# Peptides against a protein of PDB entry 4XPM, part 17

Target 1, 160 residues: chain A of PDB entry 4XPM
Amino acid sequence: VMLHSKNVKGFLENTLKPYDLHSVDFKTSSLQSSMIITATNGGILSYATSNNDVPKNSINEINSVNNLKMMSLLIKDKWSEDENDTEEQHSNSCYPVEIDSFKTKIYTYEMEDLHTCVAQIPNSDLLLLFIAEGSFPYGLLVIKIERAMRELTDLFGYKL
Target 2, 67 residues: chain B of PDB entry 4XPM
Amino acid sequence: DIKGTIAFDTHGNVIESTGVGSQRIEDIGDLSKVTLDAEGFAQVQGDSLLVHLYKRNDITLAVYTSA

## One batch from the design tools (peptide; aimed at target 1 I143, target 2 I15)

Design b2_p13_7_s2 (made by RFdiffusion4, then SolubleMPNN; from b2_p13_7, 6 letters changed)
Fold by OpenDDE base, seed 5:
Structure b2_p13_7_s2 (fold): chain B 160 residues (1-160), chain C 67 residues (1-67), chain A 13 residues (1-13)
Amino acid sequence: as target 1 above (160 residues)
Amino acid sequence: as target 2 above (67 residues)
Amino acid sequence: SLAELHEAILKEI
């Protein structure tokens, strides 16, 4: 089976949904954005954003998209550096994880006032990237992206 | 009566926080060093609050109460 | 209990 672009977009849209716990009185904001990008160049293959207030084709929308492109490139570059840096892989910002016997890593990165996390989809040329507000705690963000990645088995091993 | 909570992972990163816990994120540094019993429990007396700790599956829950 | 609360949180995250 293979995820089509429509399915991927819908999946990413769903990842935007906030946490709203009832066991404790805790809730988050929606993710600002959720993306699948290439590990090679940081190109955006699919993305979703939570802000619905920006008119389509407006200058503000264009600027928003450009900002996403910039962030994706910056995060990809940082990820690439860390993947080639043993010290960074042992830092507190790196979470080695195993999904169905496939090993990958989740990295957290502070981007200005935003909280981000990125992970290589196992054995693939793709990265899953979450961008959240600074109020979204990193520990929960890591859990969120891990759970999401477990639902992307169709993309495991995907090569460009 | 619970005054607040903090849940955090093995990296010391917050998973959730409520009540007074939201204002005491800096406690994680010390709480992470607390030796837990065989069942994963501990209690730590703070400045004005008692902190109840429970760790399981690499997640530590801290519950703040009066005591 | 504390353990029950922990479990409840785990089920939601």
Scores: peptide ipSAE 0.809, ipTM 0.958, DockQ to the pose 0.947
OpenDDE base, seeds 1, 2, 3, 4: peptide ipSAE 0.808, 0.808, 0.808, 0.808; ipTM 0.958, 0.958, 0.958, 0.958

Design b2_p13_7_s3 (made by RFdiffusion4, then SolubleMPNN; from b2_p13_7, 4 letters changed)
Fold by OpenDDE base, seed 4:
Structure b2_p13_7_s3 (fold): chain B 160 residues (1-160), chain C 67 residues (1-67), chain A 13 residues (1-13)
Amino acid sequence: as target 1 above (160 residues)
Amino acid sequence: as target 2 above (67 residues)
Amino acid sequence: SLAELHDKILEEI
C-alpha cells in the first residue's frame, strides 16, 4: 500500500481537529500545524496549518512557511540531541512507546509559548510533528500523536 | 457536586482539566504519589476540597468535591 | 461513578 502525497496532506489536515469532550467540559484549540519532516535535515515533506486566512504566495504566507521550516529544523536538532542523550530520554518529556512490533519515542518540546510534540515514525527517516497553542496540555498532545502515528503504518520503515 | 477535574498521565502531564482542577495543576505532583487501593481508588483531603482519585490504563482522574 | 467518568474520558481521547 502506497501513501501518496495527497493522502498524506489530507491526513495531516485531519490531525488539526480539536478535542471537544462531552464527558467533561473540556475542549482544545485546533493544532496550529501538523508536519512530516525528515529526521536527517528537518526538511518538510508535508504539512498542514490551521492558519488558512493568508493568501497563497503572499509575503505573509511565505513568512509563515519559513517559520514552519525554522521550527522544523530547530525541533529536529533538539530531537537529534536527545536521541544521543540518555538523560534526556529518561525525562518526563520523553515517552517510549511501542506500536505493533515497532518501538519509537515521543518527545514534548516547549517552543516559546507553543507546545510541540515530535515522534519518529517507527524505523524510518521521518518525524511526525505537532505544534499547538500553550493551552493544549502535553499529556493529551502525546496521546494525539500516538493515535496519529498508528495510522501511518505505510511509512513505517521508510528510508530516504 | 463536582467542582473540577484533572486527568493526568504517568509522567505527570495533564490530559484534561476543568473547573477548580484547572487552577490546581500543581497538585499532580502530590496526587501521583498517593497509594491507591486494589481497585485503583483513593481519597485525599486537600484544603477545603476532597480529591477523589481513580487510576486505570495509566491515566489518573482526580475529581474535586466540597465534601 | 468515578470509574465510569474515567472510562468515558478514555473513550473520547
Scores: peptide ipSAE 0.810, ipTM 0.960, DockQ to the pose 0.930
OpenDDE base, seeds 1, 2, 3, 5: peptide ipSAE 0.809, 0.810, 0.810, 0.810; ipTM 0.959, 0.959, 0.959, 0.959; seeds 1, 2, 3 fail the geometry check

Design b2_p13_7_s4 (made by RFdiffusion4, then SolubleMPNN; from b2_p13_7, 4 letters changed)
Fold by OpenDDE base, seed 3:
Structure b2_p13_7_s4 (fold): chain B 160 residues (1-160), chain C 67 residues (1-67), chain A 13 residues (1-13)
Amino acid sequence: as target 1 above (160 residues)
Amino acid sequence: as target 2 above (67 residues)
Amino acid sequence: SLEELHQKILEEI
């Protein structure tokens, strides 16, 4: 069973929502972007962005999409390198996790002034990618993406 | 009276921070090395502040108080 | 309590 593209888009949009804790006085910004990309080429299959005030078909929209494409490619390349590097897999930026008996890894990457994290959807050719402002703490970002992946079981094992 | 908090994971990355904790992220390095008791608690005397530690489910919470 | 606060945070993240 595959998720409908519209459902995936809606899912990604929901991941943009910020944390606003009540137990302690702590809140985050919204994620800048949330994406599902191919692990092979970094192609964007679906994405959501918190910057929705850009007019459709405008130059600014085109530029923003192009920027996402560039970031996706860069992250994919770095992820691919790390997946082939034992030392990187044991670094502080790598979180091995297990979801429903499937093993995957969450990587955190600082991209300019942004905080990002990426994880391979278990046993698939897909990556889930979160892009946040630098104020978004990495520990929470990792928790966020792990919990998100747990909701994407329909994509587990997806091959291109 | 809580002056601030820091929650951090086993990698030393911040999960949340409030109050004076937001200004003491560098404390995580030392706090992560503190030996906790069997119940997951510890107290560390800092500079004018007492840090109360509790760890469960791989998340450490540090609460800063004046006493 | 500290333990209770920890639990509440866990429930929110």
Scores: peptide ipSAE 0.811, ipTM 0.958, DockQ to the pose 0.953
OpenDDE base, seeds 1, 2, 4, 5: peptide ipSAE 0.810, 0.810, 0.811, 0.811; ipTM 0.958, 0.958, 0.958, 0.957

Design b2_p13_8 (made by RFdiffusion4)
Pose (drawn by RFdiffusion4):
Structure b2_p13_8 (pose): chain A 143 residues (1-50, 63-86, 92-160), chain B 67 residues (1-67), chain P 13 residues (1-13)
Amino acid sequence: VMLHSKNVKGFLENTLKPYDLHSVDFKTSSLQSSMIITATNGGILSYATSNSVNNLKMMSLLIKDKWSEDENDTNSCYPVEIDSFKTKIYTYEMEDLHTCVAQIPNSDLLLLFIAEGSFPYGLLVIKIERAMRELTDLFGYKL
Amino acid sequence: as target 2 above (67 residues)
Amino acid sequence: SLTNFFDEIFNDF
């Protein structure tokens, strides 16, 4: 099994969209970046930006390790269930940036959102949880 | 009139804020400790501003008005 | 009125 590079890229581009509420006068900026990376090496499989390529590689590996350390050390952590599949959503403050990361269930891949410091964490968590619901094709993807 | 709002989750993280809500994010620590009535409502205040609370689906809404 | 306002906020999420 392999990834359909163009469609995953398109998916990540779609995850970039901001929230724009009218019930209250509230709107976020769009995500700074959205990436799928390996849980193993932190290598980037696909990404979308709304800052540079060099900067994404560094943050990806960093969040991979932070996630790796938290995932087996016996911040916020949100246990989630999707169609009886379990994963966890972590938030990490990356300098002035807000990030969310979660392992795609039973996969060797992580989904990573990078947003500005003004993007509320609770909202970033909801965005990534719903986005993961669209990634059933990637559940169990093994390297 | 509504002076502001804050919505926050069970971890106390913010989902959205407007008005004085964005200036009072620190209120969440106290607000999250408020025990709501049987229907999920409460009213509390730190100062001249009244905070109306309603919680459902693990999301608390706080709206700020005058007392 | 206030309850309807809360409902409107909740429908966004």

Design b2_p13_8_s1 (made by RFdiffusion4, then SolubleMPNN; from b2_p13_8, 5 letters changed)
Fold by OpenDDE base, seed 1:
Structure b2_p13_8_s1 (fold): chain B 160 residues (1-160), chain C 67 residues (1-67), chain A 13 residues (1-13)
Amino acid sequence: as target 1 above (160 residues)
Amino acid sequence: as target 2 above (67 residues)
Amino acid sequence: SLKEFFDKIFSEF
């Protein structure tokens, strides 16, 4: 089964879902946003957001999308810098991971009051980006994005 | 009688926290330094609470109990 | 057991 644009959008929407455990009294908020962006320019190829209260095509929606574009660009820039910085790759904010013999890195970034994490989809020109509220713990955010990437094998090796 | 929990990774970042664990995130620094047995278990007595530790696959679970 | 508790928690993630 191949991932098409609509399938990717639906996938990202599903990543927004919060955790609500039964074994212990722990729950999270939904992710604020989930995106696939280009590693080269930070362009958004697909995205999902939990802000569904904004009318479609409204000025507020446009502003929200523009904000996402800005955030994606900023995070892409930081990611690019870190990928060329040995010290940053060994910082506490970098998680080297391996998925099906493909190596990649997950980075956590504080952005104002938001918790974000980003990872290059293995051997691709694409980044997966999660944006969450500050209450969303980083350790869980890392687990979440790693598991999400494991479901995106169709995008492994994708080149623009 | 569990009073709370903290789960954290090798970077010291929280995965989940509940109960008194949510108020004791600062314990992670010390808990991460505890030597575990061959099966990944340990117990640490702190103040009025006992902390039960179990680690597997770079994830540590701390369970707080009164005894 | 604590191990079982661990398994239970992380089975939900």
Scores: peptide ipSAE 0.763, ipTM 0.955, DockQ to the pose 0.640
OpenDDE base, seeds 2, 3, 4, 5: peptide ipSAE 0.762, 0.680, 0.672, 0.682; ipTM 0.955, 0.947, 0.947, 0.947

Design b2_p13_8_s2 (made by RFdiffusion4, then SolubleMPNN; from b2_p13_8, 6 letters changed)
Fold by OpenDDE base, seed 5:
Structure b2_p13_8_s2 (fold): chain B 160 residues (1-160), chain C 67 residues (1-67), chain A 13 residues (1-13)
Amino acid sequence: as target 1 above (160 residues)
Amino acid sequence: as target 2 above (67 residues)
Amino acid sequence: SLKEFFEKIFSEF
């Protein structure tokens, strides 16, 4: 499905849905958060969260958003460091992938008790970031973000 | 009779696990070293369970059975 | 069959 940039918010919301296998009794939790952030500053351009129990405009919502901002900055910093580190790019935390003719890397990061993965949208200044519970297996998380990124072709080459 | 499954990637990271497989994530290290036949299959006798392995496109699937 | 079972699971990855 071709996705336009104006539809990113809805797209991210859809990525929150759990992965449900049919052949075996296996179903993940929903993603906690799904985000598009800038590779330069880690600024959040769009995000979705499954934690909707907090009333809008409440202090708790503000705190949760601030937490997401902090996480995005931390992950961006780690990603930036790893992109400049050959050793890290060959670790088990790095998955080189190719989408069409574009190459990118998917990184997995443990953040406290959360499982996260991040990938640069090919040839762009943007990162796609998934945050999941610790029960979400990394191997599947990588598959999920790769599949999701394949739907963001309209953002390939996006420059700030 | 299938008792469980584990799927894992070339990094040894779990993709899915069910049944007894969920209790045997530590088996991935040994299972990743098993030599597969030309079709990507192998069978490994465990303690009380038989492990059926199939690898395709860098994903290894282990199915645990009683026999 | 077991092979069919494998194929079904792999088709979901």
Scores: peptide ipSAE 0.688, ipTM 0.947, DockQ to the pose 0.793
OpenDDE base, seeds 1, 2, 3, 4: peptide ipSAE 0.687, 0.686, 0.686, 0.686; ipTM 0.948, 0.947, 0.947, 0.948

Design b2_p13_8_s3 (made by RFdiffusion4, then SolubleMPNN; from b2_p13_8, 6 letters changed)
Fold by OpenDDE base, seed 1:
Structure b2_p13_8_s3 (fold): chain B 160 residues (1-160), chain C 67 residues (1-67), chain A 13 residues (1-13)
Amino acid sequence: as target 1 above (160 residues)
Amino acid sequence: as target 2 above (67 residues)
Amino acid sequence: SLKEFFERIFSEF
């Protein structure tokens, strides 16, 4: 089944769910935001946010969306720089991963008080981006985004 | 008699922490250097607590106990 | 056992 825009939106919404361990008393907060953006321009193709307290089409919603746009652009720019920097690719904030023989990298970035991670969907012009509270541990965030990416095989190799 | 846990990856980044483990994140630096046996296990005594280590794949789990 | 506890936690990651 091919991933359509509606399906992608629903998928991203599901990624917002907290990570809840049952063997020990550990549960994260929900992700603040989850997005698929273009690697070229940082444009948002799809997004989900846990902030549903804002009425649709309100000024506050517009401001929230604008904030996401700014965040996505900033992270895309940082990602682009790192992809062209050998030293950054070997830093502690870079996780090389392989999914079904496709290679990609997950980067973790501190954005103000937020924890973020971003990864290029393998061989595509798209990035998957998670934004979480500062209490969300990076190691778990990396695991979360890797698992999510494994479910986006329909987007592997996607070119704009 | 489990007092807490810490799980961390090969980069030293926390995956989860509970109990006393949440207050001992700084232990990761030392714990990451501990030599594990063939099955990926080790025990380390530190600061009145016993730390039980198990590593599988690229994840290390530390369990803190009083004994 | 403690080993079983480890395995249980790992299964949740």
Scores: peptide ipSAE 0.700, ipTM 0.949, DockQ to the pose 0.758
OpenDDE base, seeds 2, 3, 4, 5: peptide ipSAE 0.698, 0.699, 0.698, 0.699; ipTM 0.948, 0.948, 0.949, 0.949

Design b2_p13_8_s4 (made by RFdiffusion4, then SolubleMPNN; from b2_p13_8, 6 letters changed)
Fold by OpenDDE base, seed 5:
Structure b2_p13_8_s4 (fold): chain B 160 residues (1-160), chain C 67 residues (1-67), chain A 13 residues (1-13)
Amino acid sequence: as target 1 above (160 residues)
Amino acid sequence: as target 2 above (67 residues)
Amino acid sequence: SLREFFEKIFSEF
């Protein structure tokens, strides 16, 4: 089924769910935010946030959206720089991955006290971005975003 | 008797931690250097705990036990 | 067994 904007939104909302292990007493917090942004300008095409207890069009919502816009732009800029820096691509913060013969990279970035993870959707002008609390382990965040991207094959090759 | 766990990737980043493992994240550096057997297992004696290591698909799981 | 425990955890990653 083709992913439409509504489906993408729902998908991102589902990514917010905590990672809960059953074999051991381990459960993460929900992701703070999950977004699909443009690789060109960091514009948000779709997003989901864990705190939905904010009235629509309220000042608090505006502030939260503005914060997301700021973070998305900053992360896009850092991602762009890293994509043009071979040394950064071999740093501990970069995970080269291959999904169905498509190669991409997952980057982890510390944003103040938040743990973020971003990856270019293969062969596309889009980035998938996860924002989590500092307690969310980076290793698990990487696994989470990789698995999420595997479900976004409809967006592979998407060009703006 | 399992006292805790740590799972980490090849970058040394934590995947999960529980129990005493959550307080021993600094062990990852040393644990990542441990030579595993053909089955991907190893045991390392810690201070008062025994660490059981198992690696599969570039993920290392450390299980801390009293013995 | 401990091995089974390992496998169980890994199955959840």
Scores: peptide ipSAE 0.680, ipTM 0.948, DockQ to the pose 0.771
OpenDDE base, seeds 1, 2, 3, 4: peptide ipSAE 0.679, 0.678, 0.677, 0.678; ipTM 0.948, 0.948, 0.948, 0.948

## One batch from the design tools (peptide; aimed at target 2 S66)

Design b2_p14_1 (made by RFdiffusion4)
Pose (drawn by RFdiffusion4):
Structure b2_p14_1 (pose): chain A 143 residues (1-50, 63-86, 92-160), chain B 67 residues (1-67), chain P 14 residues (1-14)
Amino acid sequence: VMLHSKNVKGFLENTLKPYDLHSVDFKTSSLQSSMIITATNGGILSYATSNSVNNLKMMSLLIKDKWSEDENDTNSCYPVEIDSFKTKIYTYEMEDLHTCVAQIPNSDLLLLFIAEGSFPYGLLVIKIERAMRELTDLFGYKL
Amino acid sequence: as target 2 above (67 residues)
Amino acid sequence: SWKDFLKELHDEIF
């Protein structure tokens, strides 16, 4: 099994969109970036930006390790269930940036959202949880 | 009139804020400790501003008005 | 009422 590079890229581009509420006068900026990376090496499989390529590689590996350390050390952590599949969503403050990261269930891949510091964490968590519901094709993807 | 709002989750993380809500994010620590009535409502205040609380689906909504 | 308004506002936001 392999990834359909163009469609995954398109998916990540779609996850970039901001929230724009009218019930209250509230709107976020769009995500800074959205990435799928390996849980193993932190290598980037696909990404979308709304800063630079060099900067994404560094952040990705860093969050991969931070996630790896938290995932087995016996911040916020949200246990989630999607169609009886379990995963966890972590938030990490990366300098002035807000990030969410979660393992795609039973996969060797992580989904990572990078947003500005003004993007509320609780909202970033809801965005990534719903986005993961669209990634059933990637559940169980093994390297 | 509504002076502001804050919505936050069970971890106390913010989902959205407007008005004085964005200036009073620190209120969440106290607000999240408020025990709501049987229907999910409460009213509390730290100062001249009245905070109306409603919680459903693990999301608390706080709206700020005058007392 | 205020209770009705808060429930409607909550459902509109979320």

Design b2_p14_1_s1 (made by RFdiffusion4, then SolubleMPNN; from b2_p14_1 with W2I E12K)
Fold by OpenDDE base, seed 5:
Structure b2_p14_1_s1 (fold): chain B 160 residues (1-160), chain C 67 residues (1-67), chain A 14 residues (1-14)
Amino acid sequence: as target 1 above (160 residues)
Amino acid sequence: as target 2 above (67 residues)
Amino acid sequence: SIKDFLKELHDKIF
């Protein structure tokens, strides 16, 4: 089964939704951004952002997109470094996980005042990247991205 | 009465926090060291609150109560 | 009981 661009975009948009626990008085903010990027160059293949108040084709939108590109590249670089560093893979910022017998790692990175989380889609050349406000708990962010990856089985093994 | 909650993972990262728990994130360091019983439970006396702990599937839930 | 509550709450959250 092939995931089309619109389907991926819609999926990423859905990941932006805040986590709301009805059993307790806990609700997060929406994710700032959700992206699928290339593991090779950090190029953005698809993205969603909660900041939809920016007019299309405006300079503010361009700046926002450029900021996402910058962040994705920086995170990709850090991820790449960590994937080649045994110590970093055993740090508190790395969560080894297994999904349907596929192994991957979830990394958390502080980006200025933002909380980010990135993971390689199993056996693929793609990374899933969440960007949230600093108030978004890392533990929950990790759970969120793991659950999201479980819904992206069609992208497992995807090679560029 | 429940005054708040904290849930955290094995890395000590917060998953959720409510009430007084949101103001006591620093407790995770000590709470993570608490020895749990065979069923995954423990109770710890805090500053003025009682902390009820339950861990399952590598996730610890802490509930703060007055008693 | 508090134990039952903790279990239930844990199940609801995760």
Scores: peptide ipSAE 0.703, ipTM 0.941, DockQ to the pose 0.912
OpenDDE base, seeds 1, 2, 3, 4: peptide ipSAE 0.700, 0.702, 0.691, 0.699; ipTM 0.942, 0.941, 0.940, 0.941

Design b2_p14_1_s4 (made by RFdiffusion4, then SolubleMPNN; from b2_p14_1 with W2L E12K)
Fold by OpenDDE base, seed 2:
Structure b2_p14_1_s4 (fold): chain B 160 residues (1-160), chain C 67 residues (1-67), chain A 14 residues (1-14)
Amino acid sequence: as target 1 above (160 residues)
Amino acid sequence: as target 2 above (67 residues)
Amino acid sequence: SLKDFLKELHDKIF
């Protein structure tokens, strides 16, 4: 079964929800943004954002989307560089993971005061990208994106 | 009698923090170097607080209590 | 015990 565009959008929207551990008095903010982008050129295939107060078709909305496009491109470029850098792949910013025998890497990147993480969907031309506030711990962000990735098996091996 | 908690991964990155733990993120550097027993447990005295460590599946949980 | 508590808490969180 292939994930449809509407299903992917809904999935990304669901990832925005704050993480509440319940067992301890710890709850995060919502993710600022969640995106699936192309690994080739950083093009956004689908995205969700927590800031929905901007009127549709407004200049502010356009600027917001453009900001996402810029961030996605920057992160894709950084990811591409790191994928070709053995030293970066062994830094504290890189988490090798294996999902159902498929190997991938999760990278954490600080973008200004934002905390981001990105991972290639296994064997695909796609990247999953989370953008959060600086208060969102990197360790938890990594766990969150890994768990989300496990729900995207339909996209494993997806080639453009 | 928990005063706070910190959970962190093998990269030293925070997973969660509560209470006094939120104010002691810098402790991770030292806590990550503590030798754990065969069951993954250790106790470390820090300032006026006692830190109880438990590590499993590459995730360390630190619980701060009064000494 | 305290050890049991830590284990349980760890399990609840992760």
Scores: peptide ipSAE 0.666, ipTM 0.939, DockQ to the pose 0.863
OpenDDE base, seeds 1, 3, 4, 5: peptide ipSAE 0.664, 0.665, 0.665, 0.666; ipTM 0.940, 0.939, 0.939, 0.940; seeds 3, 5 fail the geometry check

Design b2_p14_2 (made by RFdiffusion4)
Pose (drawn by RFdiffusion4):
Structure b2_p14_2 (pose): chain A 143 residues (1-50, 63-86, 92-160), chain B 67 residues (1-67), chain P 14 residues (1-14)
Amino acid sequence: VMLHSKNVKGFLENTLKPYDLHSVDFKTSSLQSSMIITATNGGILSYATSNSVNNLKMMSLLIKDKWSEDENDTNSCYPVEIDSFKTKIYTYEMEDLHTCVAQIPNSDLLLLFIAEGSFPYGLLVIKIERAMRELTDLFGYKL
Amino acid sequence: as target 2 above (67 residues)
Amino acid sequence: SIDDYLKEYHKDFD
């Protein structure tokens, strides 16, 4: 099994869209970046930006390790369930940036959102949890 | 009139804020400790501003008005 | 009322 590079890229591009509420006068900026990376090496499989390529590689590996350390050390952590599949969503303050990361269930892949510091964490968590519901094709993807 | 809002989750993280809500994000620590009535409502205040609370589906809404 | 407003507003998070 392999990834359909173009469709995953299109998916990540779609996850970039901002929230724009009218019930209250509230709107976010779009995500800074959205990436799927390996839980193993932190290598980037696919990404979308709304800063530079060099900067994404560094952040990705860093969040991979932070996630890896938290995932087995016996911040916010949100246990989640999707169609009886379990994963966890972590938030990490990456300098002035807000990030969310979660392992795609039973997979060797992580989904990573990078947003500005003005993007509320609770909202970023909801965005990534719903986005993961669209990634059932990637559950169990093993390297 | 409504002077602001804050919505926050069970971890106390913000989902959205407007008006004076964005200036009073620190209120969440106290607001999250408020025990709501049987229907999920409460009213509290730190100052001249009245905070109306409603919680459902693990999301608390706080709206700020005058007393 | 404020209560009705909050219940209607909360539907955005459903």

Design b2_p14_2_s1 (made by RFdiffusion4, then SolubleMPNN; from b2_p14_2, 7 letters changed)
Fold by OpenDDE base, seed 2:
Formats: structure tokens, C-alpha cells, sequence
Structure b2_p14_2_s1 (fold): chain B 160 residues (1-160), chain C 67 residues (1-67), chain A 14 residues (1-14)
């Protein structure tokens, strides 16, 4: 079953939900943003944000979207550089993972006061990108994006 | 009784923390070096608290208790 | 026990 644009948007919106580990009284904030972007240009194919109180077509909305575009481009550039850097691929900011028979890597990047992580959807031209507040622990962010990516098998091998 | 917890991965990154554990993230560096027994457990005395360690599938849990 | 507690907590990440 192919994931349609609307389904992808809904999926990304679901990833925004906070992690609640009630058994140990631990709860995270919602993700600030969740995006699928192109690995080639950092173009946003789909996105979701927690800040939904901005009027549509307002200057604030435009600025927020532009900010997402900027962040996506910056992270794509960092990702591209790291994909060609052996040392970075062996740093604490890189998590090699395998989903089914497909291999990919999850990178964590600190951007100002934000915690981000990005991963190439296996064998595709697409990146999955999470942006969270600084209070969101990196270890959990990695787990979150890995689990999310396991739900995107329909996008495995997607080429632009 | 339990005073707090930390869960961290093999990269030393926090997964979750509660209680006093939230204030002792810096302990991860030392805790990651502790030798665990065959079942994946260890105990480390730190300050006034006892730290109980358990590692499973590349995730380490640290539980802080008074004794 | 503390060990039992930790074992149960670890299952969250299985």
C-alpha cells in the first residue's frame, strides 16, 4: 500500500506527540517539528509542527515556514558532509541502524537550543527529520526516529 | 527506596531521567565504565546514594537509592 | 526487588 501525501502528513503529525513513560514519571515535550525532506536539496516534501496557533497566510506563518526551510537545508548540508566523513560516522552523534534488511544512519545535531536528529529513509532520496526542544534527550530522540522510520517502509527505495 | 533513575545508550546519551537522576547526568561517564556481572547488573556507591546498574540490549539503567 | 524493577523498566525499550 502506497503512502499518499495526506497519509504522510498525518504520520508526521503523530510523531509530534510527547513520549510518556508513566511508570517512572517521565514525560517529554512534543516535538517542535517533523519533516520529510529531500536528501539532494533539503526541500521539504511534508512537515508537521506543534505551533498551530499561527494564523494562516500571516507573516508569522511565512516566517515559521521559512525557518523550517532554513533548518532543513542546514541539516541536510551537515548530513551530506557527515556521509562523506568517516570520523563523523564513528562519533557519538551517529547511530548506524538496520531496519529489516536495510541499513541507514541516524545523526543527532544540536542547533542553537534545539535538539535535532535526521536519518535517510533506507535506499531513498528522502530524509526524516525531527526537531525538539533542548530538554528532549538525544538518546530518546534516536529511539523515536528509528521507530518512526520502521513505519515508513513504503518510502524505502523512493527515488526522486 | 528509589530516589531517581537514568537510562542511557552506548553513546552516553540520555534516554530518560527522573528524580535525583536528572541532576546527575554527569555520572554517565563513570557509570558507563563500570564492569557488569554476567546478568548485566552492578552496584556503585556514589556520594550518599547507591547506584544500581542494569544493561540490556545496549541500554543501561541506573537506579539511585539511599541504601 | 530493585533488580526486578530494573528488568521491568528495561522492557519498555524492547
Amino acid sequence: as target 1 above (160 residues)
Amino acid sequence: as target 2 above (67 residues)
Amino acid sequence: SIRDYMIELAKVYD
Scores: peptide ipSAE 0.693, ipTM 0.943, DockQ to the pose 0.924
OpenDDE base, seeds 1, 3, 4, 5: peptide ipSAE 0.692, 0.689, 0.690, 0.689; ipTM 0.943, 0.942, 0.942, 0.942

